# Designs tried in a protein design run: peptides against a protein of PDB entry 6RO1. Part 181

Target 1, 216 residues: chain A of PDB entry 6RO1
Amino acid sequence: LGKEIEEYIHKPKYCLPFLQPGRLVKVKNEGDDFGWGVVVNFSKKSNVKPNSGELDPLYVVEVLLRCSKESLKNSATEAAKPAKPDEKGEMQVVPVLVHLLSAISSVRLYIPKDLRPVDNRQSVLKSIQEVQKRFPDGIPLLDPIDDMGIQDQGLKKVIQKVEAFEHRMYSHPLHNDPNLETVYTLCEKKAQIAIDIKSAKRELKKARTVLQMDEL

## One batch from the design tools (peptide; made by RFdiffusion4, then SolubleMPNN)

Design b2_p28_3_s2 (from b2_p28_3, 8 letters changed)
Fold by OpenDDE base, seed 2:
Structure b2_p28_3_s2 (fold): chain B 216 residues (1-216), chain A 28 residues (1-28)
Amino acid sequence: as target 1 above (216 residues)
Amino acid sequence: LSYELLSKEEIEKIKEEGKKKIEELEKE
């Protein structure tokens, strides 16, 4: 189900409007999970596939990613690899095909204008880590319907299945409890409180961001 | 730490600007 949503959100027609400099995105390439990175820019590549006659426009996103230091030494010959969990790693600007974006955040960071200095790139990692601390339940995602405006009926069906599955996951452990209705109301209240806390955190952060913009 | 969260108004503006940019890039 999560992967089915990814198949919609990584489509250029849906995600490109949100790929401003400083946008938080997740990048996955096959078995390599880079986690959260920051968009720098994007460009169009025309790959003429010699055999298909169809010029499908490919888009490349330059993303600041936490890379292993070993992969950087061989950067001329080898693709960048994600830093190991216990590794410090180094933030690098990596060109990524747009379909490798697994998630897009509602968060946009202010990034240094010059990303050539290592210290400027590493400062962005500190910013990502601070955002993660501010969102203990995870960095907020763009809503594919409400935020991204995807009208695809296939996605709506997937979302309905996810909601029904989440509802069933919250309901199933409680099906054997005679207090099912109270726990359902508590789980609905907890889900609503989680939504309300998420919305209230969004509003409180909007208010703080406006205050910080007024102090600049 | 300075970061932005999208307002509803900003989301709509981004969608409109993004659609125009995509249409321009597809015509090239």
Scores: peptide ipSAE 0.446, ipTM 0.899, DockQ to the pose 0.499
Fold by OpenDDE base, seed 4:
Structure b2_p28_3_s2 (fold): chain B 216 residues (1-216), chain A 28 residues (1-28)
Amino acid sequence: as target 1 above (216 residues)
Amino acid sequence: LSYELLSKEEIEKIKEEGKKKIEELEKE
């Protein structure tokens, strides 16, 4: 379900309008989860591979990501790798294909104009960490329907399934069935994603309300 | 820490500007 939502969010027609400099985005490349990074810029790459007739325009997003120091040493030959949980890492501008964006935040950071100095890049990491502290339930996401304006019926059906699943999971006292553990792990992952979406929606709504109250 | 959260009005503006930008990039 989360992955199904991601398949809509990462589509250029939906996400590109929100890829302003400073936008918080989550980047995942296969097994590599970079977590939250900050958009620097995006560009269109024409994949003029002559032989594949589907010239779908590829978009590359430059994202400031926390990378392992080991990957930076090998950066001339190897793709950047995410910093290990126990590693400080270093913030680097990494070119990322738009389909590798797993989430887009409603949060936009003010970033330094010059990201060449390490200190300027590292200051952005401190800012991300401070945002994470302010949002203990997770960094607020753009709502794919209400914020991103995705009208796709497939997405609406996915969201309805998530909501129905959440409702069933909370309404059924799953007390007694021993086969529950495997259902629970899948349900917990789906429920956590659904809770994360719902909490993010609530936090976004609260954050909008707080901003409206501060503007008031 | 300075960050911005999108208002509803800003979101609609971003969508409109973004659509125009995409259309421009698709014409190039």
Scores: peptide ipSAE 0.448, ipTM 0.901, DockQ to the pose 0.500
Fold by OpenDDE base, seed 1:
Structure b2_p28_3_s2 (fold): chain B 216 residues (1-216), chain A 28 residues (1-28)
Amino acid sequence: as target 1 above (216 residues)
Amino acid sequence: LSYELLSKEEIEKIKEEGKKKIEELEKE
């Protein structure tokens, strides 16, 4: 279900309007999870050969990501790699294909205008970490329907299934169904997404309330 | 920490601005 939602969210027609400088996004590439990064810019990739049946223009998003320092030494030829958990890493602007965006946050950071200095890039990491501290249940996501305006019936059905499943999980003590494991893995993923959406909505509401309170 | 959270009004504004930006990028 998370993956199914992701398949909608990462579509240019839905996500591009939200890719402002400072937007928090998650980036995943071929098993490399960069975690949360910050959008710097996006551009249209012009060189899509018209004969490649890719009717949809490709977009590249420049995302400030925490990268391994080792990957930076070879940065001219090698793809950036995510920093190891125990590694400090270095924030770098990485060009990412838009479909590699696994999540988009409702949070937008104020970023330095000049990201060439390492210190400016690292300051953004501190900001991300501070946001993460404020949202222990996870950084708030854009709602695909309410925020992103995705009207696709497939997505609505997915969300309805998630909600129905959550409702069933809460209403039926699932203790007794032995076929649970396969259903559970799908359902846990589904439930986790619904929880993530619900938590994100709650945290967004709380954060708005807190921000409103801080502005009072 | 300087960050913003989207209001409904801001979301609509962002969508409009985003559409314009996309249109501009499509013309290039």
Scores: peptide ipSAE 0.187, ipTM 0.804, DockQ to the pose 0.571
Fold by OpenDDE base, seed 3:
Structure b2_p28_3_s2 (fold): chain B 216 residues (1-216), chain A 28 residues (1-28)
Amino acid sequence: as target 1 above (216 residues)
Amino acid sequence: LSYELLSKEEIEKIKEEGKKKIEELEKE
């Protein structure tokens, strides 16, 4: 279900309107999870070879991501890799395909105009970390329906299934069904997504009321 | 730390601005 929601969110028609400079986004490329990064810009990829049966233009998003120092040395030949959990890493502007965006936050950071200096890029990492401290339950997400305006019936059905499943989990303590573990992993992912959506809605609602963002 | 959280009104403006930007990029 989370992946099904992601399949809607990463579509250019839905996400591009929200990819302003400073927007917090999660980037995942196959097995590489970069975590939260910051949008710098996006562009249309001009060299769509007409032979890729995807009639839809490809978009590239430049995202400031925490990268491993090893990957930066080989940056001319190799794709950037995420920093290891124990590594400080370095913030780099990485061009990513729009479909690699796994999440989009309601949070937008003010970013330095010049990201060429390392110190300016690293200051953004400090800002991300500070936002993460303010949101211990996770950085708030854009609501795909209420915020992003996705009207697709498929998504509505997915969300309804998630909500119905959550309601069932809360109403019936399925303590006794041994097939719960496989259902639980799917259901924990579903419940976590719905908790994340509900938490994000609550946080967004609270944050809308707390428009007194202290100028830090 | 300076960050913004989107209001409903801001979301609507952002959507409109974003649509315009997409249209501009589609013309290139």
Scores: peptide ipSAE 0.273, ipTM 0.851, DockQ to the pose 0.578

Design b2_p28_3_s3 (from b2_p28_3, 10 letters changed)
Fold by OpenDDE base, seed 1:
Structure b2_p28_3_s3 (fold): chain B 216 residues (1-216), chain A 28 residues (1-28)
Amino acid sequence: as target 1 above (216 residues)
Amino acid sequence: LDYELLSKEEIEEIKKEGKKKIEELEKE
């Protein structure tokens, strides 16, 4: 269900208005979870190969992300990797495709105007960490309906299902709903079909996104 | 720590500005 919501949120038509400098966003690239980063800017990618059949323009968002120091040494040729939990890492501005945004926060940070100095970039990490401390239950998200204004009936149905599921989970002990397996199996089948479609699209898009990140 | 949380009014302004920025980028 959260993944189905993500598929709406990361659409350019919905998220681009909220990608101001300083906006907190989560970035995930396949198995790489960068966690929370800060938007620097976004741009339209002009070089959509006409043969890709993608009528929709691609957008690149520059996000200040906590990267491993090892990945930075090879940054000219290799994609940035997230810092390990035990690693200090380094904040770097990483160009990411907009569809790699897994979440968008209602929080917007004030960021330094010049992010070239390491100290300025690392100051933003301190700010992110301080926000995380203030929100122990998680950094607040933009509401996809109320804040982002997504009117898609598919999303509304997903949200209603989440709410109904949550309500059922709270109202009925997990032990008594024999349909939990069916709802989980239907949600897992839909999530697995969505994962398989997203895996097939990610394999097609891994082939393209690795190609697109390598072309960036 | 300097951060902002969006009000409803700010969200509407952001949407308006964002649409303009998108339109500008689409004209390029």
Scores: peptide ipSAE 0.402, ipTM 0.880, DockQ to the pose 0.655
Fold by OpenDDE base, seed 5:
Structure b2_p28_3_s3 (fold): chain B 216 residues (1-216), chain A 28 residues (1-28)
Amino acid sequence: as target 1 above (216 residues)
Amino acid sequence: LDYELLSKEEIEEIKKEGKKKIEELEKE
């Protein structure tokens, strides 16, 4: 269900209007979860290959993402990798195909105009982290219907199923529907990732508090 | 920390501006 919604929201006709500089987006690539990043800009990539029947223009979104420092050393030849959970990482502007956007937030940050300095890029990471603190239940998403204006009947049916599922989940938390296990495994993975992010934020806050105490 | 949340009015403006930007990029 979440993936089915993603298939609609990442379509250029729906998402491009919302990809302003400073828009929070979530990026995933082939199992690599970069988490929340910030849109810098987007451009059209002309697929010069005439014979691939995908006449649809590809779009590349430049997204400021937290990358592994190891991936930066090989950045000339290797794709950027997400920072490990316990790694500080470094914020880098990464060109991302639009279909790799797994979520789009209603939040837009004010970002530095010049992202060439490392300090300016790292300041954006601090801003993302602060937004994540302000939204303990998660960074707010654009509504696909109300905000993005997606009129596709397939999406409406998916949303109705999600709402019915959420309503059932909240009304009957103990109902082991076997279809709930897959969505619960995804929601528990999401909740566990949220708990692990909250725990990692607590540990990072403890580590920062320890680093601040060591600086004190 | 400065951030904005979209109002309904801002969403309509964003859609309008976004459509223009897309149309400009499609002409290139």
Scores: peptide ipSAE 0.467, ipTM 0.901, DockQ to the pose 0.554
Fold by OpenDDE base, seed 3:
Structure b2_p28_3_s3 (fold): chain B 216 residues (1-216), chain A 28 residues (1-28)
Amino acid sequence: as target 1 above (216 residues)
Amino acid sequence: LDYELLSKEEIEEIKKEGKKKIEELEKE
C-alpha cells in the first residue's frame, strides 16, 4: 500500500509542481535509502527513442543528498551511495530520476545559492537535522489528495483501504491474527502514511511556521 | 540522450502552480 501510493506521487504530473528549490524529498534507489534530501532543481530529459514515437519525457531531479565519502571518490564511474549510519558523509548534489522520489514533504528549506563550497552543502544537512528535531514523529508529508490534487480513483481506493484498515486495527484488538505481522509491516507503512497525512495536515500549519522561521 | 531542459518559463509555471496549491492547503 505504501508502494502503491509512491507509484502515484512520483508521477511527474503530480510531483513536479512541488519540486521547488529547497523542497524536502526522500530518495530511494534499488535498496539504497538516502533518507531526506533537498531539491535543488529539475530538468526534462527527452529519451529520443527513435522507434516508439512516444517521447516519454523523463525528468531528472537534482537533489542534495547525504552521500558516503567513498562513493564521492568514485563519482566519475560509480553511482553515489548513501552515507552509512556511523559516518558523517558528505552532502552532494545527485541527479536522480523523478520516480526515485519515495516521499515529498510539505517543508521547504532555504538553500545557499552557491552549493559548490562543501560548507554550504553541509549547512543544509544541519538544517535537515534541525527540522527532524522539530518533527520527532517524522517530517510532515504532502497529502496526495488534498495537497497534490491527485484525483485518481485507484489512489482513493488505496487510501480508503488504509483508513479502513487503521479503523479496524484501532477498533478490534487484533491481538490474535498471525497475519498481523505482514499486515503490520504494510499497515505500519499505511498507518504511518495516514498518521503522516493527519500529522501533515496538523504540521502543515507548523511547517508554515518553519518556512517563516528566518532562524534556520 | 538528448536532454531537453525545461524552459525557465515552464519551470516558473510549475512552481507557481505548486505554490498556489500549497497556499490553498494552508487556508484549509
Scores: peptide ipSAE 0.097, ipTM 0.691, DockQ to the pose 0.104
Fold by OpenDDE base, seed 4:
Structure b2_p28_3_s3 (fold): chain B 216 residues (1-216), chain A 28 residues (1-28)
Amino acid sequence: as target 1 above (216 residues)
Amino acid sequence: LDYELLSKEEIEEIKKEGKKKIEELEKE
């Protein structure tokens, strides 16, 4: 259910208005969870080859993310990796596709104008950590309907199902309703199928790119 | 720690400005 909400909120027509500098966002790329980062800027990707049957323009968001030190050494050739939980890491500006945003906060930070100095980037990490301390139940999210103004009936049905599920979970805390496990397993299976479809599409795209490189 | 929380009024303004910006980016 959370993933179904993500499929709506990451659509450019809904999220782009809220991607101002300093906006808190969560970034997740496949198995890599970066957690909370801060929007620096966004741009339209110019090199949408018209032959990519994706009719929708791709947008890139520059996000200040906590990255592993190992990832920084390989940053010239490899994608950034999230810092390990036990690692301090380093804050880096990472270009991400808009669909990799898993959450958007109502919180907007004041960020340094110059993010080139390491100290300025690390100060933003301290600010994120202080916000997290102020919100022990989690950093507040934009409401997809009330705040973002998403009118899609599919989303409304998803939200109604989430609310009904949460209400049932809170109303019957002691009943291991076997239906709860089945709903969780169905949600996990659907989530896994969506991941598998995305991974298979990426593998197909990689295989096509390798085939195109071998034909060059 | 300085941060902004969106008010209802700010959300409406952001939506209005954002729609204009998207329309401009789609025309390019």
Scores: peptide ipSAE 0.471, ipTM 0.904, DockQ to the pose 0.591

Design b2_p28_4_s1 (from b2_p28_4, 12 letters changed)
Fold by OpenDDE base, seed 4:
Structure b2_p28_4_s1 (fold): chain B 216 residues (1-216), chain A 28 residues (1-28)
Amino acid sequence: as target 1 above (216 residues)
Amino acid sequence: SSMEEELKKKLEEIEKKIEEKLKEIEEK
């Protein structure tokens, strides 16, 4: 359900009008959850499909994301990695393909005009953290129908299913439907396993980097 | 790694269980 909504909202035809500088967006690249970042700018890149010569435009959004300092040392050759939960990290402008946006917020922040200074970038992290403190239940999302104007009947059906599910969850306390409680417990376990896979991949990458440095 | 593969397998098993439980909820 939530993933099905994501498949609509990250489509360029729907999300591009909302990718203004300062827009809060959530970025997830496979196992790499960056969490909430801020749109800096948007660009359309012409891409030519190698086999058809067909123009397939790539949409890239530059997003200010909290990155691991370790990943930034190798920034010339390696993709930025998200900061660990316990890590302060550093805010960096990262080019992100639009389909990697897992959420778009109704919230728009003021960003410094010059993001070259570290302090200016870190000030945006403080602003994100302040927004997160103001919204303990989560940063507000754009409504895909009301805010984004998505008229797709498939999305409407997905939303109706989500609303019906949420209504069932709220009308039947989770304590009264063993199946709902089981689904939640399984979703939490799924989320934890996804974190663990990400951690294991990171450790494996570190171990490989150390081995490569010992071979040099 | 063997650990990553085991975690992926556990993830797939959990996804399947979620789908089964969601189906049970839709059939009620």
Scores: peptide ipSAE 0.030, ipTM 0.553, DockQ to the pose 0.017
Fold by OpenDDE base, seed 1:
Structure b2_p28_4_s1 (fold): chain B 216 residues (1-216), chain A 28 residues (1-28)
Amino acid sequence: as target 1 above (216 residues)
Amino acid sequence: SSMEEELKKKLEEIEKKIEEKLKEIEEK
């Protein structure tokens, strides 16, 4: 249910108007959870689908993320990795595909004009941590209907199902309904399968790229 | 493609089981 909402929120037609500099966004790439970062800018890249010649525009958002120091040393060849929980990490501007945004906050931060100095980037981490302290129950999200103006009836039905499920969870404590534990376990399995599908699609794309290179 | 299709089928089966369990909770 929350994942079905994410599938609407990360669509460029809905989220791009809200990707202003300083917007808090959550970035997740499969097993790599970067947590909350700050939008620096976004760009549209022209991509041509190899099989159809159709223009498939890629939207890339530059996000200031807390990265592991190890990933920065290998930055020429390897994708940035999230800092470990116990690691200080380093704030880096990372190019992120818009569909990897798992959440968009109503909060906007001030960002330094020059993010080249490490101290300027680390000052933004302090600001994120201060916002997290102010919101112990979680950083406030943009409402997909009220804030983002998404009129999709499919999304409205998903939200209604989430609200009805949450109401049932609160009315039937987990301790009293063994079916709720089963539903949670099934939701976790659903979430895992949807990660595995995304991984399989990436592997398929890589395999197709290799096959196309072997045919050249 | 075959692995993606198998995973999609497993996803649909899990979604159906979730919906069945949610109905069982509503009927109580």
Scores: peptide ipSAE 0.026, ipTM 0.533, DockQ to the pose 0.017
Fold by OpenDDE base, seed 3:
Structure b2_p28_4_s1 (fold): chain B 216 residues (1-216), chain A 28 residues (1-28)
Amino acid sequence: as target 1 above (216 residues)
Amino acid sequence: SSMEEELKKKLEEIEKKIEEKLKEIEEK
């Protein structure tokens, strides 16, 4: 269910208005969880699709993230890696595709004007840690309906199902009901199928565009 | 496409199973 909400909030049409400098965002790339970082800026890059010549705009957000020091040595050729739990790491500005944002906070932090000094970047990490201490139950999220203004009926149905599930999970004393684990597994499968449908629709659109070009 | 229809059918089957399991929890 949380992954289904993520599929809405990371869409450029919804999230771009909220990607102001200082916004807290969570970044995840496959197995690499960077945790909470801070937006520095965003940019629209023109990407030419190699097969259609169509301009597909790529949205890139520069995010200040806690990175492994090992990954920074090879930063010219290798993607940044998240700091290990046991390492201090270093705060680095990383270009992130907007679809890799797993969460957007209501919180905005002050960012130093000059992020070239390491001490200025590390001061932002201290500010993130102070926010995390103030919110022991987790950093507050933007509400996708009330804060982000998303009117998608599919999202409303997902939220209603999440709230109904959470209410049932907390109102029933049977927190150990093996049916709850089954429902979680089914919700994960549902989220995966929704991603797969979206992928299949994208591939179908590409295939149709190629067929139309071969007929010209 | 046939693949999109198959994925939609699988989604509906999973939604039905979720609703059945949630009903079983409410009846206890």
Scores: peptide ipSAE 0.029, ipTM 0.598, DockQ to the pose 0.017
Fold by OpenDDE base, seed 5:
Parts: structure tokens; C-alpha cells; sequence
Structure b2_p28_4_s1 (fold): chain B 216 residues (1-216), chain A 28 residues (1-28)
């Protein structure tokens, strides 16, 4: 259910108006959970679909993310990796495809105008951590209907199912039921596998495109 | 691809486990 909502909110037609500088967003790329970061800016890149020649605009959001220091040393050739849970990491501006946004917060932070200094980037991490402390139940999300204005009937049905599920879950006396925690863990795993399937499909499409280019 | 099929199978297995666990919660 939450993932079905994500499939709507990460669509450029819905999320772009909310990707202003300072917006808190959660970034997941395949197995890499960066957690909460801050939007710096977004850009539209022209992409030509290899199969149709159609211009499929790629939307890239620059997000200030907590990255592993190890990944920064290899940053010329390697994608940024999330900091380990126990690692301090370093805040870096990472170009993220909009479909890798797993959540969009109602919260906007003030960000320094100059993010070139490490101290300015690390100050944003402190601000994220302060927001997380203020919201022990989690950073508040944009409402897809009320905040984002998504009128899709499919989404409304998903939300109704989520609300009914949440109501049942919250009405259940076993909020601490290990089974609920198991369901959440399974939903997160389902979540991750659906990302991995999408990744594998993209890689397969790239590999097929390369093979087709080698056959041409 | 074999990898996509394996991931689909894993997804179906997880969906089944979610349904089983949800049923266990509703029956309590």
C-alpha cells in the first residue's frame, strides 16, 4: 500500500511542484537507503528513449544526502553510497532521479546558499536530525490528495485501503504485536524487492540496448 | 531474465507471507 502511493508521488507531474530547495525527501536507490535528505535544486535533462527516439525528459533532483566517506574517495567513477548507520558520513549533493524519491515531507528546511563548504553541508545534517527529534513518529509526509492535489482514482482507492488498514492496525490492542513488526518488515522487504525488480528491468533494458547496438 | 523471474518469485513469496501474517493478526 505505501509503495503504491510512492508510485504516484514520485511521478514528475505530481512531485515537481514540491521539489523546492529545502524540501525534505527520502532517497532510496536499489539496496542503498540514504534516508532523509534535502532538496537543493532540480533539473530537467533531455533524454532520448533509445527505442522510440521520443524525448523522455529525465528529472534529476540534486539532494543533499549523507554519504559514506569511502564512496567520496572514488566519486569520480563510483556512485555515492549511503553512510553506514554508525558512520558519521559526509553530506554531499547527489544527483537523484525523481523516481528514486521514496518520500516527500511537508517540512522545508532553510539551507545555506553556499553548499561548497563541508561545514555548511554538515549544518544541514544537524537540521535534519533536529527535525527527526521533533517528530518521533517520523518526519511528516505530504498528503498526496490534500497537499499534492493528486486526483487519480487509483490513488484514492489505495489511500482508502491504507486508512482502513491503519485504522485496523491502530484499533488492534497489539500495537506491539511482533506480527505487526513482522508485517512492516515484510512490507519493507516487498518494497526493496520491487525496487530491485525495477533496477533489474533497467539493467536488462540497458544490456539489451547495448546488445542491439552491437548487433546493428 | 532469470534474475527478474527470481525477484518476481521472491516478491510473490513475500506477498504471501504478508497475507498470512495479516490473517494471523485478524484472527487474534
Amino acid sequence: as target 1 above (216 residues)
Amino acid sequence: SSMEEELKKKLEEIEKKIEEKLKEIEEK
Scores: peptide ipSAE 0.029, ipTM 0.560, DockQ to the pose 0.017

